Peptides against a protein of PDB entry 3J47. Designs and how they scored, part 36

Target 1, 121 residues: chain A of PDB entry 3J47
Amino acid sequence: IRLTNQLKSLKGLQSKLKDVVEYLDKVINKELPINHTILGKLQDVFNLLPNLGTPDDDEIDVENHDRINISNNLQKALTVKTNDELMVIYISNLVRSIIAFDDLIENKIQNKKIQEQRVKD

## One batch from the design tools (peptide; made by RFdiffusion4, then SolubleMPNN)

Design b2_p14_8_s4 (from b2_p14_8, 8 letters changed)
Fold by OpenDDE base, seed 1:
Structure b2_p14_8_s4 (fold): chain B 121 residues (1-121), chain A 14 residues (1-14)
Amino acid sequence: as target 1 above (121 residues)
Amino acid sequence: SLLEEAQKVLDLFN
């Protein structure tokens, strides 16, 4: 029972990761537009991953040095992209907030007009 | 309007 549940959970995670890869492939191939919210969440996941490039000190093979450098370069590239995307998300949220405030202001103006009309009647 | 310009900016980032 426990092993079956663990296997089911791992298969579920594998399916979700496959869906993410398929989404990224479609974005790379320009088949789908970039969704900054999805990319931001993916970057959050990558930023929470342990440094995939710190092998335990006990196997300094030359292959590990290249993997460490690649991992560090990938992490730096992801960090730069993260900062740019966070800026885009911030601006998008600011614009959405302005739209929401405009709607609230318009609703208040309408409610005030309705109340003033009710007092005159 | 401010709303129309804000929506245009939003459309550029989406």
Scores: peptide ipSAE 0.037, ipTM 0.693, DockQ to the pose 0.017
Fold by OpenDDE base, seed 2:
Structure b2_p14_8_s4 (fold): chain B 121 residues (1-121), chain A 14 residues (1-14)
Amino acid sequence: as target 1 above (121 residues)
Amino acid sequence: SLLEEAQKVLDLFN
């Protein structure tokens, strides 16, 4: 009974992970828009993944060590890539916001200059 | 201007 419940829970987790992969594939293929909240949560999950590559030094077969290092490098690379992509998006949004306010800023500057000139006259 | 600096930043990331 206990083992069966554990297996059922693992199968449930596997199914959810598959759904996440399918979502990411659709985002990569531009079939779905990027959801920043989902990507942020996924990044958090990847950051919480144990470095599968900290063997306690004593019992890891040499073949496991290389596989573990590859897994860690992949996780790190994915985290860096995701961070860079998110950074580009946030900077782009910031720039768009600045552009949207540019006319307002320029108008305020011009109005100030006009007021200063009127006070001198 | 602020706009010019923002555009420079955008150009660095694009």
Scores: peptide ipSAE 0.042, ipTM 0.727, DockQ to the pose 0.015
Fold by OpenDDE base, seed 3:
Structure b2_p14_8_s4 (fold): chain B 121 residues (1-121), chain A 14 residues (1-14)
Amino acid sequence: as target 1 above (121 residues)
Amino acid sequence: SLLEEAQKVLDLFN
């Protein structure tokens, strides 16, 4: 029973990962628009993964240099992408805050006018 | 206006 439940959970996770890969392929092929919220969440997942590019320091083989370079390039690419996505999220939140502020100011102006009219009556 | 510019920015990200 316990092993069957674990296997079922792993199969569920595998299915979800497959869906993510399919989504990314569609975005790369320009079949779907870029969704920055989804990409941001995916980056959070990747940032929680152990660095795939630290081979154990013990084997000085020339092949490790290429893997280290690939890992560094991947980390750099992820960092650049993360910065761009964070910028988009920041701007979006800033704009929403500005709109909310405008609505608040308008409401306060209207309330003040109503109070001034009530005092004159 | 500030509101118009804000809406343009939102439209770029939606």
Scores: peptide ipSAE 0.038, ipTM 0.709, DockQ to the pose 0.016
Fold by OpenDDE base, seed 5:
Structure b2_p14_8_s4 (fold): chain B 121 residues (1-121), chain A 14 residues (1-14)
Amino acid sequence: as target 1 above (121 residues)
Amino acid sequence: SLLEEAQKVLDLFN
C-alpha cells in the first residue's frame, strides 16, 4: 500500500514534469508566446532543486570544489535572473494597471459628456 | 497621452 502510493505519486509528478517540458518545447518552437510568469515560476522550481548537476559526490576532493563553485555561481546567476524576471513582471503589471486606469478615466469623462448633452436636449 | 507613454513602456518589456 505505502509503496504503491509512492509510485503513484512519482508517476503523477513525472506526468506533470512532462507537461512542463512540452510547454517549454512549444515556447522554444514559437508555437506559444513567452509567458514570463510561467518562466519565473519555473526558475523558482529550479532554484529550489538541490544540485541536480552533482549526483556523484562520491569522487575525490579536487573536482568537487570547482563543481561546487560552478553550481553556486549558476545558482547565483539563476537567482539574479529570477529577480530580473520578477521585476519585469512587476513593471509590466504596473504599466497595464496604469493603461486600464487611463481607459476608465476616459470612459467616465465620455459618459459624463453624454449625460450632460442629454440633459440639455 | 498617458496611454501612449504607458504603451511605449509596456512595449519595451514585451
Scores: peptide ipSAE 0.038, ipTM 0.710, DockQ to the pose 0.016

## One batch from the design tools (peptide; made by RFdiffusion4, then SolubleMPNN)

Design b2_p15_1_s1 (from b2_p15_1, 10 letters changed)
Fold by OpenDDE base, seed 1:
Structure b2_p15_1_s1 (fold): chain B 121 residues (1-121), chain A 15 residues (1-15)
Amino acid sequence: as target 1 above (121 residues)
Amino acid sequence: SKLADQAALLELLDS
């Protein structure tokens, strides 16, 4: 029972991973539009993956060295992309804060003018 | 005006 449930769960995960690969292939081939929400979630998954490409020290065959370098380059590229996206979000929030602060200053100036008029009447 | 200017700036940052 436990082993059968684990095998069923693993097969279900394998099917979902295949569907993700097929989706990415269609996006690369321009058959589907880029969905930023799906890509963001995929990046989150990759950022949560343990370092794909630290071999535990027990199987450094020379054929794995190229795979390790490719995996490290992919992980670095995903990390850079995530950092750039976070930077854009940060700048966007900073701009929103500056606009809100300017609107606050304008409202304060208008309120001060209204109070100065009420003291003269 | 300011909301349109913000939207244009965000579009520029996404390009």
Scores: peptide ipSAE 0.024, ipTM 0.643, DockQ to the pose 0.052
Fold by OpenDDE base, seed 5:
Structure b2_p15_1_s1 (fold): chain B 121 residues (1-121), chain A 15 residues (1-15)
Amino acid sequence: as target 1 above (121 residues)
Amino acid sequence: SKLADQAALLELLDS
């Protein structure tokens, strides 16, 4: 019973990971727009993953060294890329907020001018 | 002026 439930949970996780990969492939192929919330959550997942490329200091098999370096370079590249992407999102949201605030100010100025005209008539 | 600069910045970020 416990082993069957663990296997079922692992299969469920594998299916969800496949759906994430298929989503990322569609984003890479420009079939879907980049969803920054999804990317942020994926980063959280990658940051919570045990460093799949920290050698536990006890298995220097020469064939694993290239995969470990690729994993570490991929994690570093993902961390840098995602930090840059999060920065771009933050700046974009900041700029959108400033524009929305400017539009609000302009709308208030226009409404005030309309009220001042109505009081003179 | 500031709105045009902000719109240009948004266009640059969306590119």
Scores: peptide ipSAE 0.026, ipTM 0.672, DockQ to the pose 0.046
Fold by OpenDDE base, seed 3:
Structure b2_p15_1_s1 (fold): chain B 121 residues (1-121), chain A 15 residues (1-15)
Amino acid sequence: as target 1 above (121 residues)
Amino acid sequence: SKLADQAALLELLDS
């Protein structure tokens, strides 16, 4: 039962990956317009994959130079996108930290005023 | 004032 379900799930994943390849081929052949939402989701999938584009520099005949250039261009494009996403996350976390620090300062000022009033009574 | 500008920036980054 468990092994049969794993094989069924893996065959289902293989079918979905084939549908994605057929979609990309139609986009490359200009049979379908570029959909930026689909491309964004595909880029997220590629960012979750281990580096599929470092062929070890030790075994590449000159005939693979075009595939290496395509892989290096894809890696550079993914690196730029990842850097932009990380920058947005960094700025968002910085702003949240500044807000939390301002709230902490205001709370300390209020607490100090309350203690100074209690010492005068 | 600064908190409102920071909250507006966070909303812009989340959209």
Scores: peptide ipSAE 0.026, ipTM 0.660, DockQ to the pose 0.048
Fold by OpenDDE base, seed 4:
Structure b2_p15_1_s1 (fold): chain B 121 residues (1-121), chain A 15 residues (1-15)
Amino acid sequence: as target 1 above (121 residues)
Amino acid sequence: SKLADQAALLELLDS
């Protein structure tokens, strides 16, 4: 029972990973538009994976060195892209905060004008 | 409109 459930869960994960690959292939082939929300969630998954670029230097045959360099370059590219995305999100949140602050100032100015009119009547 | 100013700024960041 426990082993069968683990195998079923692993097969389910494999199917989902296949669907993600098929989605990315369609995006690369320009068959689907880039969805930044899906890409951001995929980056979050990659950032939660144990470092794909640290096989301890002590057990990997010379034939894996190119795959390790590719994995390190991929992880570095994902990290750079994550930093750029976080910067854009941060700026967008800063802009939203400035707009909300400006709305608060405008509301205070309007309230002051209403009070000044009530003191003149 | 503050919403239009936000949209224009987001377009500037995406460019």
Scores: peptide ipSAE 0.029, ipTM 0.670, DockQ to the pose 0.053

Design b2_p15_1_s3 (from b2_p15_1, 10 letters changed)
Fold by OpenDDE base, seed 4:
Structure b2_p15_1_s3 (fold): chain B 121 residues (1-121), chain A 15 residues (1-15)
Amino acid sequence: as target 1 above (121 residues)
Amino acid sequence: SELENQALLLEKLLE
């Protein structure tokens, strides 16, 4: 019973991962537009993955060296991509904040001019 | 304020 439930859960996870890969392939092939919300959720999933590049100290088998290098390169590429996307989001929020401050300053200047006119009348 | 914290973070990034 418990083992069967674990196997069913693992098969369900495998199916979902396949659907994600198929979605990413369609996005890469420009068949679907990039959905930033989906991409952000995928990044959250990747950030929750254990570090694929820390060999547990035990089996330094020579055959694992190429797989470890590929895993490290993939993890590094994912980290760089995440940092670049976070930077773009940060810059976008910064620009929006600056525009909002400019609008606030202009509104305060206009309100001050209206008050100064009311005092002269 | 949250705004002051954002300004301080920005100042640190511009250093």
Scores: peptide ipSAE 0.017, ipTM 0.533, DockQ to the pose 0.061
Fold by OpenDDE base, seed 3:
Structure b2_p15_1_s3 (fold): chain B 121 residues (1-121), chain A 15 residues (1-15)
Amino acid sequence: as target 1 above (121 residues)
Amino acid sequence: SELENQALLLEKLLE
């Protein structure tokens, strides 16, 4: 019973992954437009995957080494891209904060000038 | 290229 339920869940996951591959093939063949929201979610999935390219040190056939290097390079490239996107968001928020502080400083300077004029009258 | 690499990686996970 417990083992059968685990196998059923794993088969369900495999079917969903197959549907994702079929979607990507249609996008590559230009049958469907690129959806950036779907690609972003796929990128999140790949960032959560363990490094599938560490075979235990003992049996590195040369043909597996190229596939491992490609997988590691892809994961690294996806991580760099995510970091660059987050950096743009961070800079945008920083600029907004600086503008808000500038407006606050200007308002305080104006209020001080108004108070100084009222004391002279 | 990036989409092709993603498809290839998913295919490898299904093997």
Scores: peptide ipSAE 0.015, ipTM 0.404, DockQ to the pose 0.027
Fold by OpenDDE base, seed 5:
Structure b2_p15_1_s3 (fold): chain B 121 residues (1-121), chain A 15 residues (1-15)
Amino acid sequence: as target 1 above (121 residues)
Amino acid sequence: SELENQALLLEKLLE
């Protein structure tokens, strides 16, 4: 019973991870707009991941203390990198929105001028 | 507007 429940939970986690990968692939391929809330949550998940470079606590021979520090530094560097990438994407979307709004304003001004000319004729 | 709020936020980040 306990082992079966663990296997079921692991399969459920695997399915969710697959869905996340599929979502990320669609975002990378520009098939879906970027969702900052989803990416922020994904970043939180990565920050909560055990250091993938820490050997299991069961093999802590004294020689691995430097490896643990290197792994922590690598994880921190990956977190910073991910945050910077998200910031760049956010700024890019903001700039696109501003440009689109400017174009809309210009189009409205032009349309108004055309209407005012037609009323004078 | 949401756009104005975003622009204002960006301005504050650039100061």
Scores: peptide ipSAE 0.024, ipTM 0.608, DockQ to the pose 0.066
Fold by OpenDDE base, seed 2:
Structure b2_p15_1_s3 (fold): chain B 121 residues (1-121), chain A 15 residues (1-15)
Amino acid sequence: as target 1 above (121 residues)
Amino acid sequence: SELENQALLLEKLLE
């Protein structure tokens, strides 16, 4: 019973992974429009994947070394891209905060000048 | 304070 349920779950996961691959192939071939929400979720999935490319030293079949390197390069590329996107968002928010703070300072200076003029009149 | 903390965080990320 437990083993049969695990096998059924694994087959279900395999089917879903196949559907994702077919979707990505259609997007690459421009048969479907790019959905940024789906791509973002896929990036999150790849960031949660264990390093499929730390072979524990004991089973490096020479044929797997190239596949492992490709997987690691893809994961690294996705991580770098995610970091760059987050950095742009962060800098944009920081710039907005600085502008808002500068506007607050200028408003305070102007209000002070207006009050000083009203006391002299 | 919040703006200063954000600026300091940015400096640390750029180091």
Scores: peptide ipSAE 0.024, ipTM 0.637, DockQ to the pose 0.062

Design b2_p15_1_s4 (from b2_p15_1, 6 letters changed)
Fold by OpenDDE base, seed 5:
Structure b2_p15_1_s4 (fold): chain B 121 residues (1-121), chain A 15 residues (1-15)
Amino acid sequence: as target 1 above (121 residues)
Amino acid sequence: SLLENLSKLLDELLK
């Protein structure tokens, strides 16, 4: 019973990872627009993964401690860079939305003025 | 407008 449930959970995780890869491939190929919310959640998942660049903690060699620190610093630098890139995309989308909203307000004001002129004639 | 020019610039940067 426990082994069957673990195998089912692992198969479910494998399917979910496949869906993520397929999404990323579509974004890379410009078939889908960049979604900052999905990329932010994906980054949260990567930040929860054990450091994929650390060989298993079962060999105490002093050379592994410097490699772990370099891997952690590289992962942190990549995480910060990715957060800054996502922030720029998010700000750009907000600015576009503000511009579109300004154009909508201007169009509504112009339409109201035209209607008020037609009621006075 | 200035806003339209800014929107176009953002569209070019995100292509």
Scores: peptide ipSAE 0.030, ipTM 0.642, DockQ to the pose 0.073
Fold by OpenDDE base, seed 4:
Structure b2_p15_1_s4 (fold): chain B 121 residues (1-121), chain A 15 residues (1-15)
Amino acid sequence: as target 1 above (121 residues)
Amino acid sequence: SLLENLSKLLDELLK
């Protein structure tokens, strides 16, 4: 029972990882737009992964050094890319907020002018 | 205007 449930959970995780790969392939091929919420969740997953670039002192096999470097480069590339995408979203939201404040300021100026006219009449 | 410049910047960032 316990082993069967662990195997079922692992198969479920493997299926979800496959779905993520298929999604990323479609995004790379421009078949789907980038979903920033999905990318943020992927970043959270990668940030929770143990640092694949610290060899625990017990496996200095020369064959693992290239795999560790590739994994670290991939993790770094994913982190940088996600930070740049989050920066673009942040700037876009900031610009939208500034536009909304400009509209609010203009509306306040117009309302003040209308009130000043009503006091002169 | 400031609004037009910000709108253009937003359009370039969203491309």
Scores: peptide ipSAE 0.032, ipTM 0.657, DockQ to the pose 0.045
Fold by OpenDDE base, seed 1:
Structure b2_p15_1_s4 (fold): chain B 121 residues (1-121), chain A 15 residues (1-15)
Amino acid sequence: as target 1 above (121 residues)
Amino acid sequence: SLLENLSKLLDELLK
């Protein structure tokens, strides 16, 4: 019973990881728009993953070392790429907010000048 | 303008 429940939980996790991979592939292929909430949660998951590259000093199979290096490089590449993409989006939203604020300031300045002119006439 | 410079920066970051 306990082993069957652990295997069921592991299969459930594997299915969810597959769904995440499929989602990321669709985002990469531009089939789906980037969802920042999903990307932020994925980043949190990747940051919470233990460094799979701490060798427990007791079983250095050469074949495991190459897999660990590939996994660590992939994790780093995914984290960096996600950070860069989120940064570009953040900057884009910041610039849009600055533009909207500048337009608001200019409109207020123009309205003030029009009011000051009407008081002099 | 500041806006033009920010727009250019965005275009460079999105390339």
Scores: peptide ipSAE 0.032, ipTM 0.656, DockQ to the pose 0.047
Fold by OpenDDE base, seed 2:
Structure b2_p15_1_s4 (fold): chain B 121 residues (1-121), chain A 15 residues (1-15)
Amino acid sequence: as target 1 above (121 residues)
Amino acid sequence: SLLENLSKLLDELLK
């Protein structure tokens, strides 16, 4: 029972991975527009994958070397893209924090002026 | 303000 369910789940995952490949091929061929939400989710999946290019030094089958290199290049490209996206998010949050701080200062200055006017009346 | 316009621009870039 457990093994059969695991095999069924694995076959389901394999089918979904095939659907993803077919989708990516259609996007590459410009048959479909780029969906940034789908690409972002795929990027999240790839960021969770172990480095496919560090086989533990014990399984250097020469036939996998080209696939390993392609995987490493893809993972590196995805990592760079992730870093750029995270940098944009970071800068955006920093700017929002500066704006909120400026608004706080302005509010404090205005409140002080209102209090000083009320003490003179 | 300039800061509000920058915030809006950043919000559009992050959507």
Scores: peptide ipSAE 0.031, ipTM 0.645, DockQ to the pose 0.053

Design b2_p15_2_s1 (from b2_p15_2, 7 letters changed)
Fold by OpenDDE base, seed 2:
Structure b2_p15_2_s1 (fold): chain B 121 residues (1-121), chain A 15 residues (1-15)
Amino acid sequence: as target 1 above (121 residues)
Amino acid sequence: TSQIEELEKLLKELE
């Protein structure tokens, strides 16, 4: 029973993975419009995958070396793109924080000027 | 366990 359920779940995962490949092929061939939400979720899936391109140094069958290199290049490309997106978000949040501090400083300067005027009257 | 559950959730949101 437990092993049969695991095999059923694995077959279900394999079917879904095939549907994702067929979707990506249609997007590459320009048969379907690029859905950025689907691509973002696929990037998250690939970031959660164990490094499909670090064979533990003990099982490099020489025949898999090209497939491993392709997987590594894809994972590196997704990691670089994720880092660039995170960098834009980080810079945007940093700029918002700087503006908020500038507004706070200007408000403090204005409040000080108002207090100095009230002491001269 | 947590990463596998998150993968299963993401795959379910693609249906």
Scores: peptide ipSAE 0.019, ipTM 0.510, DockQ to the pose 0.099
Fold by OpenDDE base, seed 1:
Structure b2_p15_2_s1 (fold): chain B 121 residues (1-121), chain A 15 residues (1-15)
Amino acid sequence: as target 1 above (121 residues)
Amino acid sequence: TSQIEELEKLLKELE
């Protein structure tokens, strides 16, 4: 019973990972806009993955050790890549906000100059 | 077990 439930959960997880890959491919191809909420949830997913690949030290045949090391290295590389992508998106939004504030300040300065001219005329 | 269930929940919130 417990093993059958774990196998069902793993198959569900595999289907959801396919849907995530298809979404990311559409975002990379610029078919869909970047959704920051989806990328934040993907980061939370990757932060939970590190503990799924440590077999308890008590049953490792030498052939399983190489597959586990490859899986852990791939997962670490995916976590770093996802963090770098989220950082670029965060910085891009911060820069857009700074530009919008600069434009707002310049517009206020220009409006003040126009009002001061109208009071002198 | 608890971490796999939380992953399934997060992936369900993406649909």
Scores: peptide ipSAE 0.021, ipTM 0.608, DockQ to the pose 0.096
Fold by OpenDDE base, seed 5:
Structure b2_p15_2_s1 (fold): chain B 121 residues (1-121), chain A 15 residues (1-15)
Amino acid sequence: as target 1 above (121 residues)
Amino acid sequence: TSQIEELEKLLKELE
């Protein structure tokens, strides 16, 4: 029962990670704005993932060991893939924020120069 | 069990 639930949750995660990747591609392409709620929920999912892969040592049927290893490898692969995607988003958001701050600084400098000119005339 | 239920909840909230 526990392994079947883990596999079901992992398949659900894989589907949602695909939807997230498709969303992220659209955000990278500037087709959609960043949804912080999706990102936050995704982070919460990642914080849970490392803890979902350890069966408590008390019922290793030898036939389930291969399925557990496959599930854990898939979970690790999904975690790595999505961590890389999250890093790309984080960098993209950081760059956008830096550009927006640069533009703000430039605008403030220009406004100050215009005010200083108006006081001299 | 609780962590799986929380994961399933989060996945459902992404639907």
Scores: peptide ipSAE 0.020, ipTM 0.601, DockQ to the pose 0.088
Fold by OpenDDE base, seed 4:
Structure b2_p15_2_s1 (fold): chain B 121 residues (1-121), chain A 15 residues (1-15)
Amino acid sequence: as target 1 above (121 residues)
Amino acid sequence: TSQIEELEKLLKELE
């Protein structure tokens, strides 16, 4: 029973991963527009994956060298892309914070001018 | 002001 449930869950995960691959293939083929929300969630999944490209010291089979290189290249590409996207988000938030700060300063200046006018009247 | 305008321009180019 417990092993059968684990196997069923793993098969369910495999089916979902296949659906993700089919989605990505359609996006690559320009059949579907790029959805940034889906890409962000996929990046979060990849960031939560254990380093698929650290060879566990126990299985240096020479046939896995191409898979290890592909995995390392994929992780490196994902890390670079994630850093670039985080940088864009950081810059966007920084600019939004600066604008909000400028609006606050202007509001304080205007409030001070209004108070100075009310004291003269 | 000048740095803010440059950052706003950069954001518009990223959108």
Scores: peptide ipSAE 0.021, ipTM 0.549, DockQ to the pose 0.020

Design b2_p15_2_s2 (from b2_p15_2, 6 letters changed)
Fold by OpenDDE base, seed 5:
Structure b2_p15_2_s2 (fold): chain B 121 residues (1-121), chain A 15 residues (1-15)
Amino acid sequence: as target 1 above (121 residues)
Amino acid sequence: NSLIEELEKKLKELE
């Protein structure tokens, strides 16, 4: 029972990872637009992955070290790229919010001037 | 005006 449930969970994870790969391939091929929410969730998954690059110092297989370094470099590259894309979106939204706030201040200043003129007439 | 123009310029540089 326990082993069968672990195998079922692993097969379910494998299916979900396949769906993520198929999504990423479609985004790379420009068949789908980039969804920043999906990329953010993918980044969260990568940030929760243990650094696959700590060999437990007790099994020297020289072939695993290169795969581990490639995985860590890919994880780091994906994290950096996604962070830069999210930063641009965040700055853009911040700037738009500042402009909208400045326009609101200017509108309040103008309305105050109009009221002060109407009290002098 | 000058602040808005500078912010709009920075926005266009990020797009």
Scores: peptide ipSAE 0.022, ipTM 0.603, DockQ to the pose 0.018
Fold by OpenDDE base, seed 1:
Structure b2_p15_2_s2 (fold): chain B 121 residues (1-121), chain A 15 residues (1-15)
Amino acid sequence: as target 1 above (121 residues)
Amino acid sequence: NSLIEELEKKLKELE
């Protein structure tokens, strides 16, 4: 019973991974529009994956070496893309903060001028 | 005004 439930859960995960691959193939082939919410969640999943590119020192056949290189290139590409997206978000938030501070400074200057006028009248 | 407009332009170039 426990082993059968684990095998069923693993088969369910394998089916979901297949659906993700089929979705990515359709996006690559321009059959579907890029959904940034799906890609963001997919990136989060890949960032939570243990390093798929550390071979434990057991004899890796040539077929596994090509898969490791592909996995490392994928991890590197995802990391670079995530860093670029985070940089854009950071700059956007910085710009919004500067604008908000400028508005606050101008409001304080105006309020000070109004108070100085009320003291002269 | 000029600084805000330049910053909003840069924001739109990043989106």
Scores: peptide ipSAE 0.021, ipTM 0.604, DockQ to the pose 0.019
Fold by OpenDDE base, seed 3:
Structure b2_p15_2_s2 (fold): chain B 121 residues (1-121), chain A 15 residues (1-15)
Amino acid sequence: as target 1 above (121 residues)
Amino acid sequence: NSLIEELEKKLKELE
């Protein structure tokens, strides 16, 4: 339940991020007018995100060293959490494959028994 | 059957 909800939330976030990218591409291509209210809200979202190690992190002042450490700790925590979630998904798929394989073996054994009974009658 | 039931239980704990 907790993992499925986390995965669903992550997929929902990924879909929303894709919609934002598609919107920005349409604005860049001049298919949609620039909406300053949407861009302002998007800037607020980026200001709440940890600095994702853009190549420009080398140009921003020495006062960011504590923000960089907090950002790096949050990035590490997000990476660990993502790795743990991926590991659990992998184990879950492996277990489902084992169950499906056992069901296949059981079905083959039952079919063989039914054929052996039909040859004795 | 016992192995399947244990594996299903572990899956349900991970969900």
Scores: peptide ipSAE 0.020, ipTM 0.585, DockQ to the pose 0.027; fails the geometry check
Fold by OpenDDE base, seed 4:
Structure b2_p15_2_s2 (fold): chain B 121 residues (1-121), chain A 15 residues (1-15)
Amino acid sequence: as target 1 above (121 residues)
Amino acid sequence: NSLIEELEKKLKELE
């Protein structure tokens, strides 16, 4: 049950991220005008992402392997646990930001349709 | 809409 709900939530997040990409593609293709409020909210989303660790932490120092491996496994386990707890908080904030962004996109699409109808009439 | 409402409900339960 809990894992299935997490997977469903993650699939929902993936769908909303796809909608964001499709919106950005429409802006790039000049089908929609650049909206600075939308871009500001996207920047806020990216600023709330944990630093996806630079891949550079995996290349430093082959020479202290056994006592450092137990300390690194414990520190990696503690860092992973802390990163997992932070990740849950960041995912929650990310989801709130994406929902607020989706509502803003939908409102802008509706407003554009209403304006296009008023010009035909 | 239904998925957003479900996500908002879960976020509110995590607060």
Scores: peptide ipSAE 0.021, ipTM 0.519, DockQ to the pose 0.077

